# Peptides against a protein of PDB entry 4Y8H, part 110

Target 1, 222 residues: chain A of PDB entry 4Y8H
Amino acid sequence: TTIVGVKFNNGVVIAADTRSTQGPIVADKNCAKLHRISPKIWCAGAGTAADTEAVTQLIGSNIELHSLYTSREPRVVSALQMLKQHLFKYQGHIGAYLIVAGVDPTGSHLFSIHAHGSTDVGYYLSLGSGSLAAMAVLESHWKQDLTKEEAIKLASDAIQAGIWNDLGSGSNVDVCVMEIGKDAEYLRNYLTPNVREEKQKSYKFPRGTTAVLKESIVNICD

## One batch from the design tools (peptide; made by RFdiffusion4, then SolubleMPNN)

Design b2_p28_2_s4 (from b2_p28_2, 16 letters changed)
Fold by OpenDDE base, seed 1:
Order: structure tokens, then sequence, then C-alpha cells
Structure b2_p28_2_s4 (fold): chain B 222 residues (1-222), chain A 28 residues (1-28)
């Protein structure tokens, strides 16, 4: 997995690859790794697919209840705190590694969370097996005061670095853009750089194409 | 178990062991 987050002048973008694996096997070529916690708070997940989805849904539900109770829009720091406390409680047994990002009344935010409940803050972040490949791109091309378009490009380029160089990453790029004063823009399969070309011919042969070399009828009852 | 990268192989191994144990306990 390669997941990234990049802050820009008026918001934050997160992006992810779409490969899931089971050991050395590609289990799904186009899984979704971007999860909605609230309308304007999204996360990217690495680790165990079920754990990332389940924990983000759980916190998403609790954030909604909290928002209703407080009569306030959800805050990214509230989601961060709830996630980290939950993950810490389970002492890393929930295999969720998250980049949490969003916009709220206090501004735009970008955080990362590890499975044991540690958290980091940054203007750009990467996690997953492709994180080093992504970080190489981020460190090379990140600048202050990125535009939305520059941030999307940087995030997508960083994910592509994971796709091309990390065995655990692959297929497509998903993007979610959270801009202040706008609705979140979820761009499923923003890039599809690994679309297979159409097969030139059908390999369906007529019945009987394979010659019968030998036939034997064996009576199993003596 | 579907993994989306970033899990230490050790954690995957532990989770498999827990799953195997839970399955064994269900069969007993």
Amino acid sequence: as target 1 above (222 residues)
Amino acid sequence: MKTIGGINEELIKKLKEIQEKAEKEKLE
C-alpha cells in the first residue's frame, strides 16, 4: 500500500493506491483505501483492510453522534483522538495505519496514526509499504503554498512512485480533496495507469481441439 | 486476510495465529 496526504493553501488532499494483497498474491486490483469519517473528514488506510475499514466506520459513527450532541461540525482532531485512543487500547492488534485529513471550522488538518496509537503531524505524509517511494517524490517536489492542482499532482505522483516501485502497491490512484468552504471531492480511480489493453484474439477453441491420446475405462469394483 | 500494506509481517503472523486459535476453539 501507498497512501499520502498533502496540505495545500486552501485545504488538504489524500491519495492511495488500489492494490490489496494476501502475502505475495494480489487479492484485489481495485480496492478502496480512502474512507469517509465525516463529510469533510477522510482517511487513507494501510495495514489490515478489514481493520482500517472497521475502525474508520466505528469512529465515523461516533463522530456523527458527537457532532449531533455538541451541535458542532466534526473536527479532525476529535477524529484523531478517538482513533488513537481506540488503537492504543488494542495495543497494535488492530492493524490500522491511517492518514487522517480534513477541513473543519478551525481550518485544514493532516495527521497520521500508527496501529499502536502514535500520531504525527505534517504538511505532507506517507504510509504503507510504498511510503519510502512516495516520500522520495514528496521530499523532492513539495513546496510551501501549493495550489489545489499542484497538491493533487504531487499526491498522485507520489502514489505512482509506490505503484511502480513497491510490490505491495499497484493499479490505480484514488484521490480525495478537502478544500475549505467546499464539499469533499472524492475522485475514485483518478488515474488508471495500468489498464490492460483489449485482447486481440479470443483463445476459445472449438471442442475437440485437444486430441484424445488415450481412453481407458476402469471398473472400480472388483 | 487482505492486507493493504504497512503491517509488519510479525503482526500478520500473530493475527493468523489468533485466527487459527479461534477457529480451533470453535471446532472444539
Scores: peptide ipSAE 0.047, ipTM 0.397, DockQ to the pose 0.036; fails the geometry check
Fold by OpenDDE base, seed 3:
Structure b2_p28_2_s4 (fold): chain B 222 residues (1-222), chain A 28 residues (1-28)
Amino acid sequence: as target 1 above (222 residues)
Amino acid sequence: MKTIGGINEELIKKLKEIQEKAEKEKLE
């Protein structure tokens, strides 16, 4: 997995690859790794697929209840705190590594969370097996005061670095843009750089391709 | 186990075993 987050002048973008694996096997070529916690708070997940999905759904439900109870828009730091406390409680047994990002009444935010409940803050972040490949791109091209378009490009280029260089990453680029004062823009399959070409041959062989060398009928009934 | 993070399942299993062992040793 390669997941990234990048802050820009008026918001935050997160992006992810779409490969899932089971050991050396590609389990899914086009899985979704971006999860909605609330309408304006999204996360990208690495680690165990079930854990990332389940923990984000749980916190998403609790954030919705909290928002209704307080009559306030949910804050990214509230989601962060709930996630980290939950993950810490389970001492890293929940294999969720998250980049949490969003916009709220206090502004735009970008955080990372590790499975043991530690959290980091940054203007750009990467996690997953492709994180080093992504970080090489981020460190080379990140600057202050990025535009939305520059941030989307930077994030997508960083994900592509994971797609091309990390065995655990592949297929497509998903993007979610959270801009202050706008609805979140979820761009499923924003880039599809790995469209498989048509197979050169069909494995539907003509009948008779394999010659019958011998037939024997054995009566099994006495 | 389906992974979305290239985390070696074997490594996760080993880490869990180490953690469980360390927790048992702290309770003794």
Scores: peptide ipSAE 0.062, ipTM 0.425, DockQ to the pose 0.035; fails the geometry check
Fold by OpenDDE base, seed 5:
Structure b2_p28_2_s4 (fold): chain B 222 residues (1-222), chain A 28 residues (1-28)
Amino acid sequence: as target 1 above (222 residues)
Amino acid sequence: MKTIGGINEELIKKLKEIQEKAEKEKLE
């Protein structure tokens, strides 16, 4: 997995690859690793697929209840705190590594969470087996005051570095853009650089290609 | 188990074993 987050001048972008694995086997070529916590708060997950999905759904439900109770839009820091406390309670046994990002009334935010409940803050972040490949791109090309388009490009280039160089990453690039004052823009399969070409040859022969040399009818009713 | 990459599986296994051992030792 390669997941990234990048802040820009008016919001935050997260991106992910779409490969899932079972050891050395590619289990799914086009899995979704971007999860909605709330309409304007999204996360990218690495680690155990079931754990990342389950924990983000649980916190998403609790954030919705909290928002209804307080009559306030949910805050990214509230989601961060709930995720952190939940993961810490299970001492890393829930295999969720998350980049959490969003926009709220206090601005745009970008955080990371590790399975043991530690958290980081940054203008750009990467997690997963492809994180070093992604970080090499981020460190080389990140600048202050990125535009939306520059941030999407930087995030997608960082994911592609994971796709091309990390065995645990592959297939497509998914993107989610959260801009202040706008709805979240989820771009499923924003890039599809690994479309399989048509097979050049087929070994399917028409019926009758192999001659029948002998026929026998055997009664098997004993 | 289906994974989406990003973890040193060997390191996680070792850390879990250490944690489980430490919890058992505290209950004794």
Scores: peptide ipSAE 0.054, ipTM 0.403, DockQ to the pose 0.034; fails the geometry check
Fold by OpenDDE base, seed 4:
Structure b2_p28_2_s4 (fold): chain B 222 residues (1-222), chain A 28 residues (1-28)
Amino acid sequence: as target 1 above (222 residues)
Amino acid sequence: MKTIGGINEELIKKLKEIQEKAEKEKLE
């Protein structure tokens, strides 16, 4: 997995690859790793797929209840705190590594969370097995005051570095853009750089290509 | 178990063990 987050002048973008693995096996070529916590708060997950999905759904539900109870739009720091406390409670046994990002009445935010409940803050972040490949791109090209378009490109380039160089990453690039004063823009399969070409040969042979050497009909009823 | 490319601590441990073995074999 390669997941990234990048802040820009008026918001935050997160991106992810779409490969899922089971050891040496590609389990899913086009899985979704971007999860909605609330309409304007999204996360990218690495680690155990079930844990990332389950924990984000749980916190998403609780954030919705909290928002209704307080009559306030949910805050990214509230989601961060809830995720952190939950993960810490389970002492890393929930294998969720998250980049949490969003916009709220206090501004745009970008955080990361590790399975043991530690958190980081930054203008750009990467997690997953492809994180070093992604970080090489981020460190090379990140600057302050990125535009939306520059941030999307930077995030996409960082994910592609994971796709091309990390065995645990592959297929497509998903993007979610959260801009202040706008709805979140979820761009499923924003880039599809690995479209499979048509096979040059067909292994469909006509019936009778393999000769029938023997046929026997046995009545099994006495 | 479906993993989304988490840091498999077990894999890192195995890789370190393999690397240590390979280094020992080069010194002999």
Scores: peptide ipSAE 0.058, ipTM 0.421, DockQ to the pose 0.086; fails the geometry check

Design b2_p28_3_s1
Fold by OpenDDE base, seed 3:
Structure b2_p28_3_s1 (fold): chain B 222 residues (1-222), chain A 28 residues (1-28)
Amino acid sequence: as target 1 above (222 residues)
Amino acid sequence: SAAEAAAALRRMEQRTLEATARARAAQA
C-alpha cells in the first residue's frame, strides 16, 4: 500500500494506490483505500481492509450523529481524536494506519495516525509499504503555496513512485480533493498507469524468448 | 482475542448505524 496527503494553498489532497494483497496473492487490482468520514472529511487507510473499513464507518457514523445533534459542521480534529482513542483502546487488535484530511470552519487539516494511536501533523505525509519511495518524491518536490493542480500532481507522482518501487503497491491512483468553500471531489481511478493500452501491435517475441506465463508477487515480509 | 475485538467492533458499528438512521428519520 501507498497512501499520501498534501496540503495546498486552499485545501488538502489525499491519494492512494488500489492494490489489495493477501500474502503473495493480488486479491484485488482496484481496491478503494479512500473513505468518507463526512462530506468534507476523508481518510486514506492501510492494513487489514476489514479493520480500516469498520473503523472509518464507525467514526463516520459517530461524527454524523454529533453533527446532527449539535447542528454544526464536523471538525477534522474531532474525527482525529475519535480515531486515535479507538486505535489506542484496541492496540494490537486493529491493524490499521490512516491519513486523515479535510476542510472545516477552522480551515484545512492533514494528519496521520499509526496503529498504536500516535499522530503526526504535516504539510505532506506518506504511509504504507511504499511510503519511503513516496516520501522521497514529496521531500524533493514539495513547496509552499502549492496550487490545487500542483498538489494533485505531486500526490499522484508520489503514489506512482510507491507503485513502481513497492511490490505491495500497484494498479491505479485514487484521489480526493478537499478545497475550502467547495464540495469534496472524489476522483476514483484518477490515473490508470497499468491499463494496457490495447497493444495495437502484436509483438511477435523473437525466437528464444521464454514467455513469462505466471507472475507471482511474493510478499517476503509476513 | 482479535476475533472477539472484531466481533465487538461490528456490534458497535451496527448499533451506531441504526442510531444514525433513526436520527436522520427524526430530522426529515
Scores: peptide ipSAE 0.021, ipTM 0.494, DockQ to the pose 0.022
Fold by OpenDDE base, seed 4:
Formats: sequence, C-alpha cells, structure tokens
Structure b2_p28_3_s1 (fold): chain B 222 residues (1-222), chain A 28 residues (1-28)
Amino acid sequence: as target 1 above (222 residues)
Amino acid sequence: SAAEAAAALRRMEQRTLEATARARAAQA
C-alpha cells in the first residue's frame, strides 16, 4: 500500500494505490483505500482493510450524529480525536493506519494516525509499504502555496513512485480533493497506468500518424 | 434535520460521481 496526503493553498488532497495483497497474492487490483468519514473529511487507509473500513464507518457515523446534534459542520480534529481514541483503545487489535484529511470552517487539515494511536501533522505525509519512495517524491517537489492541480499531480506522482518501488502497491491511483468552499471530489481511478487500454479498436490512423500513446509523463524522479 | 442531511449527502455523492466521470472522460 501507498497512501499520501498533500496540502495545497485552498485545501488538501489524499491519494492511494488500489492494490490489495494477501501475502504474495494480489487479491484485488482495484481496492478502494479512500474512505469518506463525512462529506468534507476523508481518510486513506492502510494495513488491514477490514479494520480500516470498520473504524472509518464507526467514526463517520459518530461524526454525522455529532454534527446533527450540534448543528455544526464536522471538524477534522474531531474525527482525528475519535479515531485516535479508538485506535489507542484497541491497540494491538486494530491493524489500521490512516491519513486523515479534510476541510472545515477552521480550514484545511492533514493528519496521520498510526495503529497505536500516535498522530502526526504535516503539509505532506506518506504511509504504507511504498511510503519511502512516495516521501522521496514529496520531499523533492513539495513547495508552499501549491495549487490544486499541482497538489493532485504531486500526490499522484508520489503514489506512482510507491507503485513502482513497492510490490505491495500498484494498479490504479485514487484521488480525493477537499477544497475549502467546495464539495469533495473523489476521483476514483484518477490514474489507471495498468489498465491495458482495451485494444484501441484499430483507429485507422491516417497513414503517417504516429499514435501518440497516452504518454502519461510520469515524472520518474530520476 | 436528518432528512436534510441525508439529502445533502446524496447530492454530494452525485456531484462526486459526476466529477469522477468527468475525470475519467478526460483521461479517455
């Protein structure tokens, strides 16, 4: 697994690979690792998929109820606290680690939570078996005041670095964009590098047209 | 109300699906 989060000027992006592995076996090539806690608060899950889903659903329900009772938009820090408390309470029983991100009336937020309930904060984060390769990309290319598009690209490049350098990561890239004042944009299969293009039906390219194969210019950080 | 919240969530889900579809179409 490779999961990343990147803050930009007006929000936060999270991204994940879609490979699910069971030991040496690729169990699913298109596993969803991005989960909605609330409309504007999402997480990227790594570790045991079942634990990640169960935790995020529980916290999502609690945050929704809390929001309804308080007549307030959900807060990322509230979700973080609930997740942290839950993971700490069940330390050693829950194999989930998370990147938690979102926007709320206090701004944009990006956090990570480890299975034992420790938390980190940053402008960019990576977790999972591909996290070192992803972090190398993030550290090399992150700057202050990223645009939405730059942040999506950076997050996607970081995930791709994880995919190429980690056998536990691969398949597609999912992205979720949370921008202040907008609805969250969940971009399922934002990149599909391993989708064998269905044999492009013989586009009879006119004689002399080089088929520009979609050069996904993956900036491989050389 | 819970009904309004549910409706808002559904609208957001729809927007998310549409955004995803647009992103996929831009890649195709």
Scores: peptide ipSAE 0.012, ipTM 0.305, DockQ to the pose 0.018; fails the geometry check
Fold by OpenDDE base, seed 1:
Structure b2_p28_3_s1 (fold): chain B 222 residues (1-222), chain A 28 residues (1-28)
Amino acid sequence: as target 1 above (222 residues)
Amino acid sequence: SAAEAAAALRRMEQRTLEATARARAAQA
């Protein structure tokens, strides 16, 4: 798994790879790791996808109820605190790491939560097995006052670095953009780097290239 | 009560905001 968050001049971007692994096996090539807590507060999950989804749904429901009773728009720090308390309470049972990001009336926010309940704050963050490769890209190319487009590109490039350098990361790149004063933009499969270009039927292989003639994917699930 | 829960959450939010401000200042 590779998940990243990047702050830009008017908001925050989160991105994730779509590979799910069960031990040495790729279980799903297009797993969603970006989850909605509220319309303008999202998280990226590393760990068991099922645990991340269940936790984010619970917190999302509680935040929605709270916002209705208080007539107050949901706050990213409220989501962060509730997630932290939940993960701490179930420490050792929930193997989740999260990037939590969003926009609210106080501005744009980017946080991470570790399974042991520690929290980090940054302008850019990466988590997961591909996080080192992603962080190398972020540290090299992050600057203050990124545009939305620059932040999307940087987040996507960081996820791609994770995909290429980590066997636990791969397939596609999902992106969620949360800009102040706008609706959140969920860009499912924003990049599909492993989509083999449709076999250009007309690719004349030069003489002497060994054509890989047949890939058979054998499902070894008996 | 919902009001007590709201007040408790606001206190937790404030502590988180203060911690965030300190963390940002340490990274600058």
Scores: peptide ipSAE 0.021, ipTM 0.521, DockQ to the pose 0.032
Fold by OpenDDE base, seed 5:
Structure b2_p28_3_s1 (fold): chain B 222 residues (1-222), chain A 28 residues (1-28)
Amino acid sequence: as target 1 above (222 residues)
Amino acid sequence: SAAEAAAALRRMEQRTLEATARARAAQA
């Protein structure tokens, strides 16, 4: 897995790869790792995909109920605290780590949560088995006052670095853009770099060319 | 109570905002 978050001048972008693996086997090439907590608060999940989805759905429901009760728009820090408490409570049973990002009346936010319940803040973050390759791209190209388009590109380039350098990452790039004053923009399969180009080289073997791969002459001496 | 839970959440939010502000200042 490779997940990233990037702050830009008016919001935050998160991105993820879409590979799911079971040991050495690619189980799913199009696994969704971006999850909606609220309309303007999303997370990128890494670790056990099922655990990440279940946790984010639970927190999403609780945030919605809290928002309705308080007549207040959901805050990223509320989601962060609830996720942190949940992950800490179930430490050792939930193998999930998250990037949590969004926009709220207090501005744009980007956080990470580790399985042991630690939290970080930053202008750019990467997590997962491909995180080192992603971070190398982020550290090299991140600047203050990124545009939306520059941030989407940077996040996508960072995910691609994870895809190319990590066996646990691959397939497509999903993106979610959360800009202040706008609706969240979920870009499922924003990039599909591993779509097998139709091998235009149809090796039409002519009918009748059986490639003899190995001739073994066994001398049967009677 | 729901009111007490809301108050506790607001206190946690405030602590997180303060920590975020400190972290941003350290990265600047």
Scores: peptide ipSAE 0.017, ipTM 0.471, DockQ to the pose 0.032

Design b2_p28_3_s2
Fold by OpenDDE base, seed 3:
Structure b2_p28_3_s2 (fold): chain B 222 residues (1-222), chain A 28 residues (1-28)
Amino acid sequence: as target 1 above (222 residues)
Amino acid sequence: SAAEAAAALAQMEKRTLEATARARKAQA
């Protein structure tokens, strides 16, 4: 997996690859690793796919209840605190590594969470097996005061570095853009750089391709 | 020995269970 987050002048972008693996086997070529916690708070997940989805759904439900109870839009720091306390309680046995990002009435936010419940903050972040390949691109090309378009490009280039160089990453780039004062823009398969070309030959053979070399009729009734 | 054969079988079953458990955990 390669997941990234990048802050820009008026919001935050998260991106992910679309490969799921089972050891050396590609389990899914086009899985979704971007999860909605609330309308304007999204996360990218690395680690155990079931744990990343289940923990984000659980916190998403509790954030909705909290928002209704308080009559307030949910905050990214509230989702961060709920996620870290839940993960810490399970001492890393829930294999979720998350980049959490969003916009709320206090502005735009970008955080990471590890399975043991530690949290980081930054203007750009990467996680997963492709995180070093992604971070090499981020460290080389990140600047202050990025535009929306520059941040989408930088995040997509960082995910592609994971797709090309990490065995655990592959296929497509998914993107989610969260801009202040706008709805979240979820771009499923924003890039599809690994479309397989048409096969030069069909494996459908005509009937009779394998010749019958010998036939014998045996009566099995006495 | 029958004990060595039982230990080899138990190790093979453990490896098969671990391989099956790894094959059931999709990693994203």
Scores: peptide ipSAE 0.142, ipTM 0.511, DockQ to the pose 0.029; fails the geometry check
Fold by OpenDDE base, seed 5:
Structure b2_p28_3_s2 (fold): chain B 222 residues (1-222), chain A 28 residues (1-28)
Amino acid sequence: as target 1 above (222 residues)
Amino acid sequence: SAAEAAAALAQMEKRTLEATARARKAQA
């Protein structure tokens, strides 16, 4: 997996690859690694796919209840705190590594969470097996005051670095853009750089390519 | 001893469970 988050002047973008693996096997070519916690708070998940989905759904439900109870829009720091406390309780046995991002009444936020419940803050972040490939792109091209378009490009280029250089990453680029004062823009399969070409050759031989050399009719009834 | 055989079996079962868990966990 390669997941990234990038802050820009008026919001935050997250992006992910779409490969799921089971050891040496590609289990899914087009899995979704971007999860909605709330309408304006999304996360990208690396590690165990079931754990990333289950933990984000659990916290998403609790954030909705908290929002209703408080009569307030959900905050990214509330999701961060609930996630880290849950993951810490399970001492890293829940294999969820998350980039959590969003917009709320306090502004735009970008965080990372490790499976043991540690958390980081940054303007750009990467996680997963492709994180070093992504970070090489981020460190080379990140600047302050990115536009929305520059941030989407940078995030997509960083995911592509994972797609091309990490065995655990591949297929497509998914993007979610969270801009202040707008709805979240979920761009499923924003880039599809691994479309399979048409097979130039067929191994389907004509009928009769294998000649019948001998025929015998045997009665199997006594 | 029966205790050594039981410990070896428990260790093999643990390794098999861990290998099966690793094989079934889709990594994202």
Scores: peptide ipSAE 0.148, ipTM 0.518, DockQ to the pose 0.030; fails the geometry check
Fold by OpenDDE base, seed 1:
Structure b2_p28_3_s2 (fold): chain B 222 residues (1-222), chain A 28 residues (1-28)
Amino acid sequence: as target 1 above (222 residues)
Amino acid sequence: SAAEAAAALAQMEKRTLEATARARKAQA
């Protein structure tokens, strides 16, 4: 997996690859690794796919209840705190590594969370087996005051570095853009750089295409 | 000792179960 987050002047972008693996096997070529916690708070997940999905759904449900109870829009720091406390309680046995990002009434936010409940803050972040390939692109091309378009390009270029160089990463680039004052833009398969060409020939042959080279009739009744 | 052999077997079974659990978990 390669997941990234990039802050820009008016929001935050997260991106992910779409390969799921089971050891040496590609389990899914087009897995969705971007999860919605709330309408304007999204996360990218690395590690155990089931744990990333389940923990983000659980916290998403609790954030909705908290929002209704407090009569306030969900905050990224509230999701961060709930996720880290849950993951810490399970001592890293829930194999979720998350980049959590969003917009709320306090602005735009980007965080990472590890399975043991540690958290980081940054203007750009990468996680997963492709994180070093992604970070090489981020460290080379990140600047302050990125535009939306520059941040989408930087995030997608960083995911492509994982797709091309990490065995655990592959297929497509998914993007989610969270801009202040706008709805979240979920761009499923924003890039599809690994589409196979159309098969040049059919493997359906007419009956009789294989010539009979020899025939023998054997009586099996004594 | 039989106790050391049983402890080594239990540790090997635990490692095999953990390896099998890791191999069956789809990683994203």
Scores: peptide ipSAE 0.142, ipTM 0.511, DockQ to the pose 0.033; fails the geometry check
Fold by OpenDDE base, seed 2:
Structure b2_p28_3_s2 (fold): chain B 222 residues (1-222), chain A 28 residues (1-28)
Amino acid sequence: as target 1 above (222 residues)
Amino acid sequence: SAAEAAAALAQMEKRTLEATARARKAQA
C-alpha cells in the first residue's frame, strides 16, 4: 500500500493506490483505501484491510453520535483521538495504519496514526509499504503554499512512485480533496495508469489443433 | 511416546492454522 496526505493553502488532499494483497497474491486490483469518517473527514488506510475498514466505520459512527450530542460539526482532532485511543487499547493487534485528514470549523488538518496508537502531524505524510517511494517524491517537490491543483498533482505523483516501485502497491490512484468551505471531492480512480490494452489474439484454436497421439479400442464386454 | 507424538501433531496443526490465517489476511 501507498497512502499520502498533502496540505494545501485552502485544505487537504489524501490519496491512495488500489492494490490489496494476500502474501504473493493480488487479492484485489481496485480496492478502495479511502474511507469516509464524516462528510468532510476522510481517512486513508494501510495494513490489514479489514481492520482499516472496520475501525474507520466504528469511529465514523461514534463521531456522528458525538456530533449530534454536542450539536457541533465533527472535528478531525476528535476522530484522531478516538482512533488513537481505540488502537492503543488493542496494543497494535488492530493492524490499522491511517492518514486522517479533513476540514472542520477550526480549519484543515492532516494526521497519521500507527497501529499501537502513536500519532504524527505534518504538511505532507506517507504510510504503507510504498511510503519510502512516496516520501522521495514528497521531499523533492513539496513546497509551502501549494495550490489545490499542485497538491493533487504532488499526491498523485507520490502514489505513482509507490505503484511503480513497491510490490505491495499498484493499479490506480484514488484521491479525496477536502477544501475549506466546500464539500469533499472523492475522485475514485483519478488516475488509471495500468489499463490493459485490448487482447490482440484469441486463444481459440481451430478444431483438430490438439493432435491425437494414440487411440486404442478396448473391449470391456468379454 | 504417544503423548509426545500427539503434542508434536497439535503443534504442527497450530502452525498450519496460523500460516493459513496469515495467507488469508488481506493487506491494504
Scores: peptide ipSAE 0.168, ipTM 0.531, DockQ to the pose 0.027; fails the geometry check

